# Peptides against a protein of PDB entry 4AID, part 40

Target 1, 242 residues: chain A of PDB entry 4AID
Amino acid sequence: FDIKRKTIEWGGKTLVLETGRIARQADGAVLATMGETVVLATAVFAKSQKPGQDFFPLTVNYQEKTFAAGKIPGGFFKREGRPSEKETLVSRLIDRPIRPLFVKGFKNEVQVVVTVLQHDLENDPDILGMVAASAALCLSGAPFMGPIGAARVGWVDGAYVLNPTLDEMKESKMDLVVAGTADAVMMVESEIQELSEEIVLGGVNFAHQQMQAVIDAIIDLAEHAAKEPFAFEPEDTDAIKA

## One batch from the design tools (peptide; made by RFdiffusion4, then SolubleMPNN)

Design b1_p12_1_s3 (from b1_p12_1, 7 letters changed)
Fold by OpenDDE base, seed 5:
Structure b1_p12_1_s3 (fold): chain B 242 residues (1-242), chain A 12 residues (1-12)
Amino acid sequence: as target 1 above (242 residues)
Amino acid sequence: MDFLEAEMDLKV
C-alpha cells in the first residue's frame, strides 16, 4: 500500500493527513485526524465538460454519519436522506473558500465528499473537514489553485485560542472560522459576543497566520502524493468580445 | 510557535 502521511503539531494538537489507504477510486482522498476525530475527504472530477454546461458544477457534501457519533448517549438515529442543519452549514463552509480557487472556465463536474468517521466530542470535524477537502483537491490533479488552510479561533479569558475544544467553546466569546490560501483570506464566518472589531480582525489575522502550517503540510503531502495535473486549457474568453 | 514537523512516514 503506498500510504503517505504528513503529521504536524497544530494548536497543541497532532494533525495527521494520510493518503493511499482508502478511497483509491477517488481522484484525491485524504484521511485526516485531530485528536480522536477522524474525517475522510474525497475529491472526484469529471475528465470532460457536459455539453451545454454553463456554470461550474461543484458539489460539496459534508456528512456526520450516525456511527461516527457512536459515543453520544441518546444519539438520534438520523433518518437517512436529509442533511442536518450542521451538515448543510459545514458543506457551505467548505464550498465557499474552494469554489473561487478553481481555474476560470473549468466546468467539469467536481464532487467533494467529507465523511466524519469518528468524533471525539472535543475536536469539531468541520475545520478538519475543510483541511481534508483542501488536501484531497490538491492530490486529485484537478485545476484547483489551493491549498486552503482553515482555522477556528475562540476568545477565552482575553486571549485567542486556536481550534478550541467544544468545551472551551462554551466559554468563548467568539466562534470565528477562517479559510484562506497562503496569500489571502477567502472566507470568514463568525459568531461574536460583545467583542470589538479590533479583536475580531486580530482573530482573522491570527487564524490566517496559524493556518500556514496546515497549508505547508498539504503542499508537502501533495509534492509526494499528488496525481499528475489534469491538462486543462481554459477557452480563450477574449474571442467572444469581437 | 515552533511547529514540529514529524517525518513523513512512507509505508509501502
Scores: peptide ipSAE 0.006, ipTM 0.391, DockQ to the pose 0.023
Fold by OpenDDE base, seed 1:
Structure b1_p12_1_s3 (fold): chain B 242 residues (1-242), chain A 12 residues (1-12)
Amino acid sequence: as target 1 above (242 residues)
Amino acid sequence: MDFLEAEMDLKV
C-alpha cells in the first residue's frame, strides 16, 4: 500500500495526517489523528457539471457514528438518518471556510464527508475534522485553492490555550474557533465570557499563527500524495457581456 | 517553541 504520513507536534499533541490506507475510491481521503481521537475525511467530486447547474453544489457532512459511541457522550440515542445539533454545527464550520476557496465558475458536485472513528474524551473531533477535510480536498485534484488550517483557542488562567481539552474548556472564558489560509482568516466562531475585544482579537491572531504548522503539513503531504489537478477552465462569461 | 521537524514516514 502506498501509505503517506505526515506527523507534527501541535499544541503539545501529536497530529498525524495519513493517506493511502483507507477510502482509496475517494478522490481524496485522509485519516487524521490527534491524541486518541481519529477522523476519516473523504472528498469526492463529479467530473462533469449537470446541465443547467446555476450554483456550486458543495455538500459537507460531519458525522459521529454509533461505532464510536462507546466514547462519545449521548451516542447511544443517535437514530440513523438525522444529524445531531453538533454534527450540523461542525458541518457548517467545515463548509464556511472551504466554500469560497473553490475556483470561480466550478459547479461540479463536491461531497466532503468527515467521520469520527474514535474519540479520546480529551480532543474534540471538530478541529481535527476541519484539518482532515482540508487535507482530503488538497489531495483530491479538485480546483480547491486551499489548504485551510483550523484551531480552537481557549482563555485559561489569563493565557491563550491552543486546542484546549474538553476538561480545560470547562475553565475557559473563551471558545474561539478560527479557520484560515496561510494569508487570511476565512472564518471565526466564538463564545466569550466577559473578555475584552483586545483579548479576542489576540486569540484570532494566535489561532492564525498556530495553524500555519498544519497548513505546511497539508502542503507537504499534498506535494507527495496529491492526484493530478482536474483540468477545469471556467467559461469566460465576461466576454459575452460586451 | 521547538518546531520539531515533521518526519514524513513513507511506508511503501
Scores: peptide ipSAE 0.007, ipTM 0.381, DockQ to the pose 0.023
Fold by OpenDDE base, seed 4:
Structure b1_p12_1_s3 (fold): chain B 242 residues (1-242), chain A 12 residues (1-12)
Amino acid sequence: as target 1 above (242 residues)
Amino acid sequence: MDFLEAEMDLKV
């Protein structure tokens, strides 16, 4: 197997992005690790548009598998069949920033699946899942104008904390999730306890700055492991304004 | 920039 691995230090933790070991049948597949939390992201896209497809058919599924449930907080025996509230929310957190980055007019089916394989009880797999999904899309050859980075920002003891642990989050006055490209913030989601707008905006800027190392790591992995870009030319829809 | 190229030739 040709295994490509990128390792960076990120927020005082080791982030590992790996491809080539698992899910080789996907268009893109990334095993991402932070601490002992491990996620698998897979990206698959259709090589043709369905006849009469009028919208972009992107599906994002984040899932916490039962084999990881022994280490997942609140991991009651998830009866196979219904996403938890967390799985539904995280699927949306991944969907929101990636959806606008597909080339306009691309209407082939795209499926992103993020599977939590291991949880360390410190590092939440949601941010790791966002990063892994971005990386898997960049490796896939899909017409995706990523990467995105993602970061969680806490506010603990009057300071910003990058990707606070689940225990540090109990002391945090902010749960701020940011996703963006190198140049732009694409998504903000925040739960805030009585903080000023200035602190929140500073948190967004901090997140966007801190995710650049992840963006660069995804680019570097893609340079070594990406598939050939899928040949897609957007229809010049601007020619119909004559 | 440490790329660990591990060629794991898992001959199954």
Scores: peptide ipSAE 0.006, ipTM 0.459, DockQ to the pose 0.015
Fold by OpenDDE base, seed 2:
Structure b1_p12_1_s3 (fold): chain B 242 residues (1-242), chain A 12 residues (1-12)
Amino acid sequence: as target 1 above (242 residues)
Amino acid sequence: MDFLEAEMDLKV
């Protein structure tokens, strides 16, 4: 079993990215752990485009399994079959930053599935799910120009806090989720209470700085564990617009 | 913040 693991200290917590133990049938699969929150991200992509496919068919599905529901705040036994509001929102948080990073003209079906396997009641699996999805895509061989990192930033006692716990978030004047590449912020989602724009912008910069360690960790994992890149040459559609 | 990278444990 070729198991590859990257471990970093991140915001005072151990982040573990593991591949090769589970979901080997996927193009990429990453088990990510932060605290006792555990997610499995899988990336699968079609090796051909469907006839008449006009748009990029990316599907991102974040799901919290029923066995994890006892450790999810407000999680009663989920009825199988329909995503919760949270699952829908987090699926979008993962989708938003990754969708632009696929090679233009790639219209093969891509499915990213993030499954919460465990929740510790401290670490929200959304950030971990974003990181795991990024890592799974980087391992897959899909024409994905990641990695992305992600971070949540709080504002507690006049300071930025990286990935505040659910309890620290009660005292936070900011819930700022940022995702980006090494070079760019790709997504910001924020809920702000009575903070200056300067503090919010500083939070985005703080998030982007703090996610670099995650980006580097995904790169290092990918250097050892990535599949061969899928041979995809986009048709030079720029030659048809001249 | 100095990120301590833990050594990647490659188990074959």
Scores: peptide ipSAE 0.006, ipTM 0.387, DockQ to the pose 0.023

Design b1_p12_1_s4 (from b1_p12_1, 7 letters changed)
Fold by OpenDDE base, seed 4:
Structure b1_p12_1_s4 (fold): chain B 242 residues (1-242), chain A 12 residues (1-12)
Amino acid sequence: as target 1 above (242 residues)
Amino acid sequence: MKFLSAEMNLKV
């Protein structure tokens, strides 16, 4: 197996991005690890557009499998077949920042699947899933203008905390999820407890700064393991405005 | 508790 791995220190934790071991039949596949939390992201895209396709058919599916349920709170009661509220939410958190980064006019079907394989009860697999999905897309050859990074920011004891543990989050006055590119914030989702707008905006900036190391790690992995870019020429839609 | 959800295309 040609296994490529990138390892970085991120928020005082080791982030590992690995490709080439699992799901090699996907266009892109990344095994991401932080602590003992492990996710598998896969990206698959159709090599042609369906006749009459008028919208971009992106599907994102985040799932916490029953084999990981022994470590996931409430996982023992997950009936196969209905996404949990968390799985639905995280699927949207991944979808929102990646959707606008596909090349305009690309209407081939894209499927991103993030599967939680292990949970350590400290590191939430949602942020790790966002990072892994970004990496899997960058490896896939799809016309995706990523990578995105992602970060969770807490506010604990009057300071920003990068990717707080589930226990630190109980003391946090902020749950701020940010996703973005190197140059732009693409998505913000936040729950805040009586914080100023200044603290929240500072949290967005902090998140965007802290995700650069992840973006760089995805780029480095892609340089060594990405597939050839899918040949896609955007229709020159600007020629119709003359 | 305030909720902020934004899709931002903010160049930073």
Scores: peptide ipSAE 0.045, ipTM 0.673, DockQ to the pose 0.939
Fold by OpenDDE base, seed 5:
Structure b1_p12_1_s4 (fold): chain B 242 residues (1-242), chain A 12 residues (1-12)
Amino acid sequence: as target 1 above (242 residues)
Amino acid sequence: MKFLSAEMNLKV
């Protein structure tokens, strides 16, 4: 097994990005770990467009499966079926920043699946899932102009906190999720309790700065482990308007 | 509680 791993210290926690151990049938697959929280991201894309495909068919599916429920509070066997509200929200958090980064005109089916394998009850799998999905896409050879990084920012005791624990988040006046590229903020999602706009904007900037280490870690992993880029030539859409 | 949800391509 050609296992490639990148490890960084990030917000006082060890982030591990690993490829080549599991899900090798995917175009890209990344096992991401922060603390004892573990996610598997897989990216798969079709090598041809479906006849008559008029939109970009990206599907993102984040799943907190019951196999992790040995540690997850609220151990109801999620019946096979409907995503939880959290799974739906996190799937959107991953979708939003990655969707605009695909090459214009690419309409091959893309499926990103993020599966929570383990939860430590300290580190939320959502940010880790965003990072893992980004990494899996960068490894896949899909025409994706990533990586994205992601970060959660809290406001605890009058300071920004990078990726606060679930316990620190109870004291936080801010739940700010940011995703972006090296050069741009792509997505902001926030829940704010009585904070100034200045503190929130400062939190976005803080998140974007702190996610650069993750972006660099994904690039380093991709330089070693990415598949050859899929040869995609966008059809010159200017030729159909004549 | 205020919610901010934004999709942006803001160059930083």
Scores: peptide ipSAE 0.049, ipTM 0.694, DockQ to the pose 0.922
Fold by OpenDDE base, seed 3:
Structure b1_p12_1_s4 (fold): chain B 242 residues (1-242), chain A 12 residues (1-12)
Amino acid sequence: as target 1 above (242 residues)
Amino acid sequence: MKFLSAEMNLKV
């Protein structure tokens, strides 16, 4: 087992990114931990395009398993086979920032699966799932122009709070989720209560600054554990229209 | 409640 691990302090919490122990059959696999919240992200991609594939077939599935649900508020009995509203929402939060970062013309099937293994009731697995999915893609050898970072920002007692706990979020006037690259914001999702646009824009900037440490941690992990890049040359479709 | 959903599709 070639286990690689990166550990950083992030928002006053220890973030751990680990690869090489679990899901080794995937192209990329990352076990991410913050507090006692634990997620497994796996990335798998097809080594060929299907004949007649006209769109990029990316599927993102965020899943909270029933064994973790005993530690999740409202985790009553998921019937097998349909995502919950939360699972659908978080799958979308992961999909939105990663989809644009695949090399143009890549139409091989890509599947990202994020599984919540443990929840501590303090650290929401959604942000951790976004980080883990980014890391798993960077390790996979897929033509993904990441990493992305992600952060949640609260507004508590007139200040920005990085990745507020579920209890701190009850007092927060902002639920702002941001994802981006080192250089750019890719996605913003916000729910705000009577805040100025200036405070919200300041929250986006704060999130983008705070996610740099996560981006750097994913790069450092990838330097030690990434697979060789998949040899993909986009077909020059511009040469067929002349 | 204001929902701001901004998808910045940066065309690389």
Scores: peptide ipSAE 0.049, ipTM 0.661, DockQ to the pose 0.474
Fold by OpenDDE base, seed 2:
Structure b1_p12_1_s4 (fold): chain B 242 residues (1-242), chain A 12 residues (1-12)
Amino acid sequence: as target 1 above (242 residues)
Amino acid sequence: MKFLSAEMNLKV
């Protein structure tokens, strides 16, 4: 087994990105760990476009499997089959920043699946899922212009906190999720309590700065473990508007 | 509570 691993210290926690052990049938697969929270991201893409495909068929599915749910907050035995509200929201948080980064005109089916395998009750799998999905796409050979990083920012005792624990979040006046590339913020989702715009904007900047270490970690992993890029040349659709 | 949901293509 050719197992590649990247490990970084990130917000006072060890982030591990691993590929080559699991889900080898996917185009990209990353096992990501932060604390004792563990997610598996898989990326699969079709090697051809379906006849008559008019939109980009990206599906993102975040799932918290019941076997990981020894302690998932709000984990009543949910019936197998329908995404929870959380799973729907997190699937959207992953989708939003990655969707614009696919090469324009690419209309092959892409499926990203993020599965929570373990939850430590401190580290929310959402940020880890975003990071893992980004890494899995970068490894896949899909025409994805990532990586993205992601970060959650709290505001506790007059300071920014990177990826606050679920307990620290109870004291936080901000729940700010940011995703971006090296050069751009792609997505902001925030819930704020009586904070100035300056503090919120500073939180976005803080998040974007702190996610660079994750972006660099994904790049380093991809340099050693990415598949050959899928040969995709977008048809020059700008020539049809003359 | 204010929610800010923005798709920002902000070059930083």
Scores: peptide ipSAE 0.046, ipTM 0.676, DockQ to the pose 0.905; fails the geometry check

Design b1_p12_2_s1 (from b1_p12_2, 9 letters changed)
Fold by OpenDDE base, seed 4:
Structure b1_p12_2_s1 (fold): chain B 242 residues (1-242), chain A 12 residues (1-12)
Amino acid sequence: as target 1 above (242 residues)
Amino acid sequence: SMRRLRWEGFFY
């Protein structure tokens, strides 16, 4: 097996991005680990556009599998077959920052699947899933202008905390999820308890700064393991408006 | 009061 692995220290935790062992049939596949939380992201894209395809058919599916349910808070109540509210929300958190980064005019079907394999009850698999999805897309050869990084920021004892544990989040006055590229913030989602706008904006900046190490780690992994870029020439749609 | 901030876009 040609296994490529990148390991970084991130927020006082070891982040591992691995490819080449699992889901080799995907265009891109990344096993991401932080603490004992483990996710598998897969990216698959169609090599042709469907006739009459008018929109970009990106689907993102975040899944917490039943075998992991014993380690996932509330996992025992997950009905098989229908996405939970959490799974739906996390799927959107992943979708939102990646969707704009596909090359304009690319209308081939893209499927991103993030599967939670293990949960440590400390590290939420949502951020890890965002990172893994970004990495899987960068490895896939799809015309994706990533990577994105992602971070959760808490506000605990008057300080920013990168990727707070589930226990630290109970004391946090902020649940701030940020995703972005090296250069730009793409998405912010937050729940805030009586904090100033200055603290929130500072949290966005902190998140964007802290995700650079993840972006760099994805780039390094991609340099060693990415597939050849899919040859895509956007149709010159500007010529039709003349 | 809980405030929700949701943003989609590019901030440079």
Scores: peptide ipSAE 0.162, ipTM 0.816, DockQ to the pose 0.914
Fold by OpenDDE base, seed 2:
Structure b1_p12_2_s1 (fold): chain B 242 residues (1-242), chain A 12 residues (1-12)
Amino acid sequence: as target 1 above (242 residues)
Amino acid sequence: SMRRLRWEGFFY
């Protein structure tokens, strides 16, 4: 099997992005690891548009499967069925920054599935899932104008902390999730405790700077492992407004 | 009190 792997040091942790071992039936598939937290992102897209499709049918599903429950807090009771509140939230965190980056007019069905395979109880799989989803899309050949990076920023003892552990997050006055491209911040989601706007904005900038290494890692992986781009020519919809 | 900030956009 042709396995491609990119490894970087990121926030004092090793991030591994791997493709070619698992989920080969997907258009893109990335196994991402940080610490002992492991996620599998898969991207699948339809090669044609459904008749009468008027919107972009992107579905993002983040899942913490029961087999990972041995290391996931509260995982012992995850019945097969409806997404948890967390799974729903993280699915949206992944969806929000990627949705705008698809080529305008692309209305083929796209399914992104992020599955938590292992959780170390230290590294939250949400950020890792965002990164893995971005990478899987970049490998897929879908008309996705990524990659995105993502980062969580904490504020602990008067300093920014990149991707704080779950324990560090208990002491953090900020839970700031940022996603963006190389050039742009795409999404911010934050919970803050009595911090100045300056600190929060500085956190966004810090996140965006720190995610560049991840973006570069995804690009490097894609250069070596991406499928041929799907031949998609957007219909010149701007010509109808003339 | 927890303040939630949500932003969606392109900041170039």
Scores: peptide ipSAE 0.188, ipTM 0.825, DockQ to the pose 0.913
Fold by OpenDDE base, seed 5:
Structure b1_p12_2_s1 (fold): chain B 242 residues (1-242), chain A 12 residues (1-12)
Amino acid sequence: as target 1 above (242 residues)
Amino acid sequence: SMRRLRWEGFFY
């Protein structure tokens, strides 16, 4: 097994991105760890377009499986049924920033699955899941113009806090999730209690700055472990509008 | 009052 690992210090925590041990059948697979929270992201893409496919068929599924229920808040026997509200929200949170980064005209099916394997009750797996999904896509060979980074920003005692713990979040006046590339903010999702626009915008900038270390870590991992890029030539769609 | 901000796009 050729296991590649990148480790960085990020917001006072160790972030580990690992590939090559688990889910080797996927196009990309990343095991991401922060504290004792562990997620597995897998990316799979079809090597051909389905007949009559008119839209980009990206599916993102975030899952907090019951095998981790002993360490998942509210983890009473969720029957293998419908995604929870959290799973649905986090799936969208991952989807939103990655969807626009696929090469225009690519209409092969893409499936991203993020599975929470362990939860430490301190580090929320959503941000970790976003990072892992980005990394898995970058490793996959899919025509994805990532990586994205992601960060949660809190506002505690008049300061920005990167990836606050669940306990710190109880004291936070802001829950700000940002995702972006090296060059751009792609997505913001926030819940804010009586903060100025200046503090919120400053939080977005803080998040974007802090996620660069993650972006760089994904790039470094991809340089050593990415598959060959899938040979995709976008059809010249400009010829159809004439 | 809780304000929710949602944004999608490119900010440079």
Scores: peptide ipSAE 0.182, ipTM 0.826, DockQ to the pose 0.905
Fold by OpenDDE base, seed 1:
Structure b1_p12_2_s1 (fold): chain B 242 residues (1-242), chain A 12 residues (1-12)
Amino acid sequence: as target 1 above (242 residues)
Amino acid sequence: SMRRLRWEGFFY
């Protein structure tokens, strides 16, 4: 196996991005680890557009019900039932920042699947899933203008905390999820308890700054492990108006 | 009181 791995220190935790060991049948596949939380992101895209496809058919599925405490069972994940509310929300958190980054006019089917393989009960797999999905897309050869980074920001004891643990989040006055590119904030989702707008905006800036290390790590991984870009030429829709 | 902020867009 040609295993490529990038490891960084991020918010006092080790983030590992790995490709080449599992899900090799996908266009892109990344194992992401933070603490003992492990997610698998896979990206698959169709090599042709369906006849009469009028919209970009992106599907994002985040799944966490089959997380095992322990070794990843090498068994076929049973098709999980209906997504939970959390799984639906996290699927949307991943979808929102990535959808606008596909090349305009690309209407081939894209499927991103994020599966929680292990959960340490400290590190929430949602942020890790966003990072892994971004990395998997960057490796896939799909016309995706990523990477995105993501971060959760807490406000604990009068300070910003990057990716607070589930226990630290109980004391946090802010649950702020940010996703963005190197240059732009793409998505903000927040729950705030009696904080000033200044603290919240500072949290967005803090998140965007802190996610740069993740973006750089995805780029470095992609430089060494990405597939050749899919040859996609958008139809020049401006030529039909002449 | 919990305030929820949701934003979608590009901030440069």
Scores: peptide ipSAE 0.183, ipTM 0.823, DockQ to the pose 0.919

